# Peptides against a protein of PDB entry 4N78, part 185

Target 1, 186 residues: chain A of PDB entry 4N78
Amino acid sequence: HFQVICRLLGYQGIAVVMEELLKVVKSLLQGTILQYVKTLMEVMPKICRLPRHEYGSPGILEFFHHQLKDIVEYAELKTVCFQNLREVGNAILFCLLIEQSLSLEEVCDLLHAAPFQNILPRVHVKEGERLDAKMKRLESKYAPLHLVPLIERLGTPQQIAIAREGDLLTKERLCCGLSMFEVILT
Target 2, 155 residues: chain B of PDB entry 4N78
Amino acid sequence: MAELQMLLEEEIPGGRRALFDSYTNLERVADYCENNYIQSADKQRALEETKAYTTQSLASVAYLINTLANNVLQMLDIQASQLRRMESSINHISQTVDIHKEKVARREIGILTTNKNTSRTHKIIAPANLERPVRYIRKPIDYTILDDIGHGVKW

## One batch from the design tools (peptide; made by RFdiffusion4, then SolubleMPNN)

Design b2_p20_8_s2 (from b2_p20_8, 11 letters changed)
Fold by OpenDDE base, seed 3:
Structure b2_p20_8_s2 (fold): chain B 186 residues (1-186), chain C 155 residues (1-155), chain A 20 residues (1-20)
Amino acid sequence: as target 1 above (186 residues)
Amino acid sequence: as target 2 above (155 residues)
Amino acid sequence: MLTPFEEGMKEREEKLKKLL
């Protein structure tokens, strides 16, 4: 589903969706969540000492559950605050999954374009074969597919310019060194 | 442009008119040959004359058809060339616009990106002082402070 | 020359610097 969304929206559509999600998240964080957090901080026990380790993990958990029981049982926390936190969480997850899907699409595009851009895979050399000979054969095989050189020989100046720009746009991708998710987390 | 215009406005219409006129003339020639054969005392001579007129008429029609056909072909070639040039121009503009749109889109998404090499060095500072276990005194939590937050339901 | 992606990133950085 996320792959289809990435294909449909493209870079521009993804950017718009991400920006709107960030606005929503910001609104939720600065609004309702912040208010609840402030209130919770005010009602939070001033002295919450760590239980003795002798109580073990279950006893410690029970201790904290008992101290926070009244807070956790507060109806508005469950209905409003936790819902808003879920929305924020869902937005973050959405952004992560979109970025991952986009990266996959970009890698696929790079792989598909590689033969046309004189980007040859490293061939596994069997014992006894010269790497250079295999690479030369591969280069010779794909030489007719090199788009930019082909257009430079046969095309008009305008076509050459477009081909070069297209080649650059094909090579330059987000997956090569950029992250959106890191921005969402700051 | 001048050649195409001449073909469309003068040569092809002229050729079509000439061909139509030739049809009318052929009918007249046929009538003449028939009457000449019937009225002539020398049937052999009349037949030879008819053969000559028929040959000439066929040659003339063939020439007119050939000329017209060549002119039509030439017209089509010129039109095809013009269409190809227009298509090429439109394609170039379209591609240029698409490249521009792509660059804009990439800038927009770029605003939402950062370099992956940014060190996630958020040092979680561990609290230095392990606080001594203090006896837990439960204080009642007053939830009335939360009554003003949310949907305003005063319980 | 910066890629269009990098141009967008730079724009964000400049905006952040101005706020800061």
Scores: peptide ipSAE 0.357, ipTM 0.806, DockQ to the pose 0.680
Fold by OpenDDE base, seed 4:
Structure b2_p20_8_s2 (fold): chain B 186 residues (1-186), chain C 155 residues (1-155), chain A 20 residues (1-20)
Amino acid sequence: as target 1 above (186 residues)
Amino acid sequence: as target 2 above (155 residues)
Amino acid sequence: MLTPFEEGMKEREEKLKKLL
């Protein structure tokens, strides 16, 4: 689903969706969540000491349950606050998954374009083969596919300009060094 | 432009009119030949004259059809060439617009991006230190990183 | 020359600087 969304929206559509999600998240955090957090801080026990380990896990749990009873029984916390936190969480996850999906699409594009851009992977060398000879053979095999040099030789000046711009746009991707998710977390 | 206009406005319509006129003339010639054959005492001579007129008429019609056909073909070739040139121009404009739109879209999404911190240690650095935006250094795309993700063509 | 992505990043930085 996320791959399809990425393909459908493209860079522009993803940007718009991400911007709107950030606005929603900001609104939730600065609005309702902040208010509930302030209220929770007011009802929080002023002094909560760690019980002795001799009480065991059940005793410690009961202690904290008693100390936090007012918070746990706060009905609006279970409904509105947790729902808003779920929405924020879902938005964050959505952004993460979109970025991951976009990165995969970009990687695929880079891989598909590589033979046409004189970008060759390192070939596995079997025992007895020279890496240089194998790479040279590979280069020779794909040399006719180099798009920009081909267009520079056969194309019009306008076609050459478009080919160069297209080549550059094909090579430059977000996955090469940029992250959207890090911006969302700030 | 002038040649195409001449073909469309003068030569092809003129050829069509000539062919139509030829049809009417052929009918008259046929009537003449029939009457001449019936009225002539020398049937052999009348037949030879009819053969001559028929041959001439067929040759004339064939010439008119051939001329008209060639003019139509020439017109179509010129139009096809014009359409190809127009298509090429439209394609060029379209590609230019698409490249521009792509650049705009990339700028828009770029607003929402930051440089990847390669430092593995996600120290939750307290937001207070506005780390100076690390200038994006274009590192050469190492495609070897992709070897584990894709169906590597094991040649 | 900045990539279009980098141009967008720069724009964001400039906007943030204006808000501070």
Scores: peptide ipSAE 0.339, ipTM 0.801, DockQ to the pose 0.813
Fold by OpenDDE base, seed 2:
Structure b2_p20_8_s2 (fold): chain B 186 residues (1-186), chain C 155 residues (1-155), chain A 20 residues (1-20)
Amino acid sequence: as target 1 above (186 residues)
Amino acid sequence: as target 2 above (155 residues)
Amino acid sequence: MLTPFEEGMKEREEKLKKLL
C-alpha cells in the first residue's frame, strides 16, 4: 500500500501529505497532549519512593497502584490522551513507512537507469580472471546504451540540454544521502 | 510556406481544371474521329488517324494525372514535415515544463529533508544545540549496499 | 551547484534561523 501511495503522490504529493501530518502532530502535541501532561503533573505524587524489595513484586505493584490511583482512574486519559498519542504514533510510523517505500522506489529507479548512465556494478571475479578485463568488457557491452553520449552525438543542442538535465535528475535522489524521517523527529 | 501555398492555391486546382478540360477535349476528339470514319472514303486512313489521336490524348491525360499526383504527393510531404517539426517543438516544450515541475517538487520535498546522519548509533540524542546542518557532501552512490536487497543477480 | 533537494533544505534552514 505504501509503495502504491508513493507512486501515486510523487515527490510533491508526499511533501504535501508530510507537511499536513506535521501540522496535525504539532497541534496534538502542543494542544491536547500538553494539557493532559500538565494535568497529570499536577496530580502526580510529589514524592514517590521506591518501596523496599522486601514487599515483593505484588506489594510493590500495589504500592504503585495506590500512588497512581488518581491517574489510573482518570477516564479521559485512556480515551482521549492515549488516543491522541496513538494518532501521533501512527503519523510517525506513516512517515517512516512512506520514506522507506520512497527509498525503495528511488533505488529501483537508480538501478534501472544505471546501464544507461555508465554506472556498472562491481562484478564478481572468479579465480584467474582479471577484474579490469572483465570491467572493460562490461563497459564495452553497455557503451551503446549510454544515453547522454548518444544524444550528444546525434541530437540537437536542445535535446542535449534536456538529456543532461534528465540524466542529472535521474542520478540525484533522496536515498543517496537525505532523510525526511530525521526532520519529522525534530 | 510559399511552395505549399502555391501547391494548394494554384498548382493542384490548376491541375484539376486542366484534367477536367482534357475530358471535354477528349469527347470532342472522339466525336471528330467517329464522324471522320463515317464520312471518309478511306476507312483505313481514318482508323489510323483515330489511333493517333487516341494515343496522343491518352498520353496527355497520363501526363496531367502524373503531374497532379506528384503535386499532391509533394504537398503531403511538406505538410508531414511541418507536422513533425511542430510535434518536435511541442515535445521540447513539454519536456522543459516537466523538468521544471520536477525541480519544484524536489525543492518542496527537500524542505522536509535533512542529511542522513551516518552515525550508526541510533541514539536519538536530541541535539541540545542546533548542530549546524552538516553540509551535504555528495558521496558517490555505492550500489553494493543494495546487493543484498532483492532477487538481483548475484554476480 | 546545489541539487533541488539541497535548495529546499537550505530554504528550511534559512527559515529556521529567522525564527530563532
Scores: peptide ipSAE 0.352, ipTM 0.805, DockQ to the pose 0.848
Fold by OpenDDE base, seed 5:
Structure b2_p20_8_s2 (fold): chain B 186 residues (1-186), chain C 155 residues (1-155), chain A 20 residues (1-20)
Amino acid sequence: as target 1 above (186 residues)
Amino acid sequence: as target 2 above (155 residues)
Amino acid sequence: MLTPFEEGMKEREEKLKKLL
């Protein structure tokens, strides 16, 4: 599904969706969540010492449950704050999955373009075959597919310019060194 | 452009008129040949004359048709060439616009990106001293120890 | 020469610098 979304939206559509999601997240964080966090900070016990290790996990849990009873019983926290946090979480996950899907799509594009751009994969040499001979054979096989050199020989200056720009745009992808998710987390 | 205009305005209409006139002339020749055959005492001679006129008339019509056809074909070739040039121009413009749109889109998404930091995976060095699992001794939790911790109601 | 992506990144950085 995310792959289809990436294909449908493209870079422009993804950018718009991501920007709008960031606005929504910002609104949630600076609005309702911030208000609840402030309220929670006010009602938090000023002195919450770690129980002695001797109480064990159940005792420690009961201790914290008792200390936080008023917070846990705060109905608005469960209904509103946690829902908003879920929405934020979903937005973050959506961004992550979109970026991953986009990266996969870009890799596929790069792989499909590679034969036309004189980018040859490292060929596994079977025992007894010379790597160089196999590589030369591949180069010769794909040489007629090299689009930019072909257009440079046969095309108009305008066509050559377009071909070069297209080649560059094909090679330059986000997956080669850029991350959106890191920006979302900042 | 001048050649195409000449074909459209002069050569092709002229050829069509000539062909129409030829039709009228052929009818006259046919009438003449029929009457000549009926009135002639020498039927063999009249027949030979008719054959000669028929051959000449057919040759003339064939020439007119061929000339007209060639002019029409030439017109179509010129038009096809013009259309190809227009198509090439439109395609060039379209591709240029698409490339530009792509660059704009990439800039827009670029504002949402940063360089991938090769985070050195800090090996989480597991602390060597695995604290021995403290044997969970079920000691009854003396909650009275918590009485001094917090705003508990002193009974 | 900067890629269109990098141009966008720089624009963001410049905007961020102006806000700081």
Scores: peptide ipSAE 0.361, ipTM 0.810, DockQ to the pose 0.812

Design b2_p20_8_s3 (from b2_p20_8, 7 letters changed)
Fold by OpenDDE base, seed 3:
Structure b2_p20_8_s3 (fold): chain B 186 residues (1-186), chain C 155 residues (1-155), chain A 20 residues (1-20)
Amino acid sequence: as target 1 above (186 residues)
Amino acid sequence: as target 2 above (155 residues)
Amino acid sequence: MLTPFEEGMKEREEKEEEEK
């Protein structure tokens, strides 16, 4: 589904969706979540000593439950605050999955374009085969597919310019060194 | 352009009119030959004259048809060439616009991007140090780095 | 020459600096 979304939206559509999600997340964080956090800080016990280990796990749990009774009984925390946190979490996950899907699409595009851009795959040399001979064979096989040189030879100046720009755009991708998710997390 | 206009406005219409007139003339020649053969005392001479007129008339019509056909073909070739040029121009404009749109889209999404500081580990590691985004130095695209990403065909 | 992506990044950085 995310791959299909990436294909349908493209770079522009993805940018718009992510910007809107960021606005929503910002609104949730600065609004309701911040208010609840402030309230929680006010009701937080000022002095919470570590209970003695002699009380065991159940006793320690009861101690913390008693100390946090006011927080646990805060009904709006479960209904509103946690829901908003889920929404934020879902938005973050959505952005992550979109970025991953986009990266996969970009990699596929790079791989599909490689034969046309004189980018040859690493040749696995089987035992006994000359690497040089295999490379030459591959070069000769893909030489007719080199698009930019072909257009430079047969095309108009305008076509050559377009081909060069297209070649450059094909090579330059986000997956090569850029991250959207890191921006979303700051 | 001048040649095409001449073909469309003068040569082809003129050729069509000439061919139509030739049809009318052929009918008259046929009537004449028939009557001449019937009325002539020398049937052999009349037959030879009819053969001559028939040959001349057929040659004339053939010439007119050939000339008209050539003019029509030439007109079509010129028009086809014009259409090809227009198509090429439209394609060029379309491609230019698409490239521009792509660049704009990339700028828009670029606003939401930063340089990857951490190793490609899938771990959502919070960027530790707010260190200044290391200026993305265009390193040659090593596609081998992508070999571990996705369902790629292990070559 | 900056890539279109890098141009977008630069634009963001400039805006963030102006807001500070």
Scores: peptide ipSAE 0.348, ipTM 0.796, DockQ to the pose 0.832
Fold by OpenDDE base, seed 5:
Structure b2_p20_8_s3 (fold): chain B 186 residues (1-186), chain C 155 residues (1-155), chain A 20 residues (1-20)
Amino acid sequence: as target 1 above (186 residues)
Amino acid sequence: as target 2 above (155 residues)
Amino acid sequence: MLTPFEEGMKEREEKEEEEK
């Protein structure tokens, strides 16, 4: 699903969706969640000392349940605050998955373009074959596919300019050194 | 442009008129040949004259048809060439617009991006100096760095 | 010359610096 979304939206669509999600998250964090956190801070016991270990785990749990009873029983916390936190979490996960999917699409694009851009894969040399000979053979095999040199030889000046720009845009991708998710966490 | 106009306005219509006139002339020749054959005492000579006129008439019509056909073909070739030029121009504009849109889209998504901190495995030495944003040196994109990211292509 | 991505990133950084 995320791959399909990435293909459908493209860079622009993804940017718009991410920006809107960030706005929603910001609104949730600065609005409802902040208000509930402030309220919770006000009702939080000022002094919560660790009960003696002699009460055992059940006694300690009961102690904390008693101290936090008002918070646990706060109905709006369960219904509204947790729901908002879930929405924030879902938004973050969505952003992460979109970025991962986009990176995969970019890698696929790079791989598909590689033969046309004089980018040869690392050649696995079988035992007994010279790496140099195999590379030369591959270079010779793919030489006719080099798009920019081909267009430079056969194309009009306008076609050459477009081909060069297209080649540059094909090479430049987010996955080469940029992260969206780091900005979102920021 | 002038050649196409000449073909459309003068040569092709003129050729069509010439063919129509040739039809009228052929009818006259046929009438003449028929009358000549009936009136002539030498039927063999009359027949030979008829054959000569028929051959000449057919040759003239064939010439007119061939000329007209060639003019029509030439017209179509010129029009096809014009359409190809227009298509090329439209494609160029379309590609330019697409490139521009792509650049805009990339700028938009770029607003939401930051440089990946290469986790240098080195010891968390307290960053004394805020590492200056490593100027993106346009190094040739080594795509081999992506080999480890994809699940499938273990080369 | 910056890539379009980098141009966008720079624009964001400039805005963040202005807001500070």
Scores: peptide ipSAE 0.356, ipTM 0.800, DockQ to the pose 0.805
Fold by OpenDDE base, seed 1:
Structure b2_p20_8_s3 (fold): chain B 186 residues (1-186), chain C 155 residues (1-155), chain A 20 residues (1-20)
Amino acid sequence: as target 1 above (186 residues)
Amino acid sequence: as target 2 above (155 residues)
Amino acid sequence: MLTPFEEGMKEREEKEEEEK
């Protein structure tokens, strides 16, 4: 599903969605969640001492339940605050999954473009074969597929310029060193 | 462009007019030949003259048709070439716009990105003072302390 | 030469610096 979303939205669509999600998250964090956190801090017992071990596990539990009774019984916390936290969590998760899916798509694009860009995979050399001979054979095999040199030889100056720009855009991807998710976490 | 204009405005219309005039002339020649044959005492000569005029007229019409056809074909070829050039230009513009849009989109998403901090694995500087591992003496959990709390079956 | 992605990143960094 996320792969389809990435393909449908493209870079621009993903950017828009991510920006809107960030706005929503910011609004939730600075608004409702902050207010509830402040309220919780006010209701939080100032001094919560560990009860004596002599009270046993049930007594200790009852003690903490009593100390936290106001927090536990705060109905709005369960209904509104936790829901908002879920929304934030879902937004973060969505961003993560979108970035991962985008990275996979970019890698696939790079792999598909590689034969046309004179990018050869590392050939596994079987025992006894010269690496150089295999590489030369591969180079020779894929040489006719090199798009930019082909266009440079046969194309107009305008076509050459477009081909070079297209080649550059194909090579440059987010997955090569950039992260969106790190921005979301800050 | 000048050649196409000449074909459209001068050569093809001129050829069509010439063909029409030739048709009219053919009719006149036919009438002349018919009358000449009827009036001539030497029918053999008249027939030969008719054959000559007919051949000449047919040749002239054939030439006019061929010339007109070639001009029309040339016109179509020029137009086809112009359309191809226009298509190429449109495609070029479209590609340029698409590249630009892609760059803009990349900038937009780039605003939401940061460099992957290859967290240099901070060498967990082993705290210099290896506090002597306090030998975790696994004291066996004496569960007998719990014997008094539950309905312990006094074996 | 900066990639379009990096250009966007720099733009963000510049805005963040202006806001501090």
Scores: peptide ipSAE 0.373, ipTM 0.802, DockQ to the pose 0.844
Fold by OpenDDE base, seed 4:
Structure b2_p20_8_s3 (fold): chain B 186 residues (1-186), chain C 155 residues (1-155), chain A 20 residues (1-20)
Amino acid sequence: as target 1 above (186 residues)
Amino acid sequence: as target 2 above (155 residues)
Amino acid sequence: MLTPFEEGMKEREEKEEEEK
């Protein structure tokens, strides 16, 4: 699903969706969530000492349940606050999954374009074959597919310019060094 | 342009008119031949004349049709060439616009991006000093890093 | 020459600096 969304929206659509999600997340965090957090901080026990280990896990759990009883019984926490936190979490996950899907699409595009851009795959040399000879054979095999040199030889000046720009745009991708998710976490 | 205009406005309409006139003339010739054969005492001569007129008429019509057909074909070839040139121009503009749109889209999404911290170091060291944004030095993209992510086509 | 992505990133950084 996320791959299809990435293909459908493209860079422009993804940018718009992420910008809107960031606005929503910011609004939720600075608004309702902040208010509930402030309220929770007011009802939190000022002094919560760790019970002695001698009470065992059940006793420690009961102690914390008693100390946090007012928070657990706060009905609005379960309904509104947790729902808003879920929405924020879903938005973050959505952004992460979109970025991952976009990166996969970009990698696929790079791989598909590689033979046409004089990018040769790493050659596994079988035992007994010279790496240099195999590389030369591959270079010779893919040389006719090099698009920009081909157009430079046969194309019009306008076609050459477009081919060069297209080649550059094909090579330059987000996955090469940029991250959106880090911006979202900030 | 002048040749196409001449074909459209003069040669093809002229050829069509000539063909129409030829049709009317053929009817007159046929009537003449029929009457001549009926009235002539020498039926053999009248028949030979009819054959001659028929052959001439067929040849003239064939010539007119061929000329008109060639002119129409020439017109279509010129128009096809013009359309191809127009298509090429439109394609060039379209590609230019697409490249521009792509650049704009990339700028828009770029606003939402930051440089990937390649630092493997686990230590969440709170950067004390606002490290000045290290100017992204365009290093040649080593695409070999991506070899492990995709189903490597084992050649 | 900056890529279009980098141009967008630079624009964001400039805006963030103006808002401080």
Scores: peptide ipSAE 0.356, ipTM 0.799, DockQ to the pose 0.803

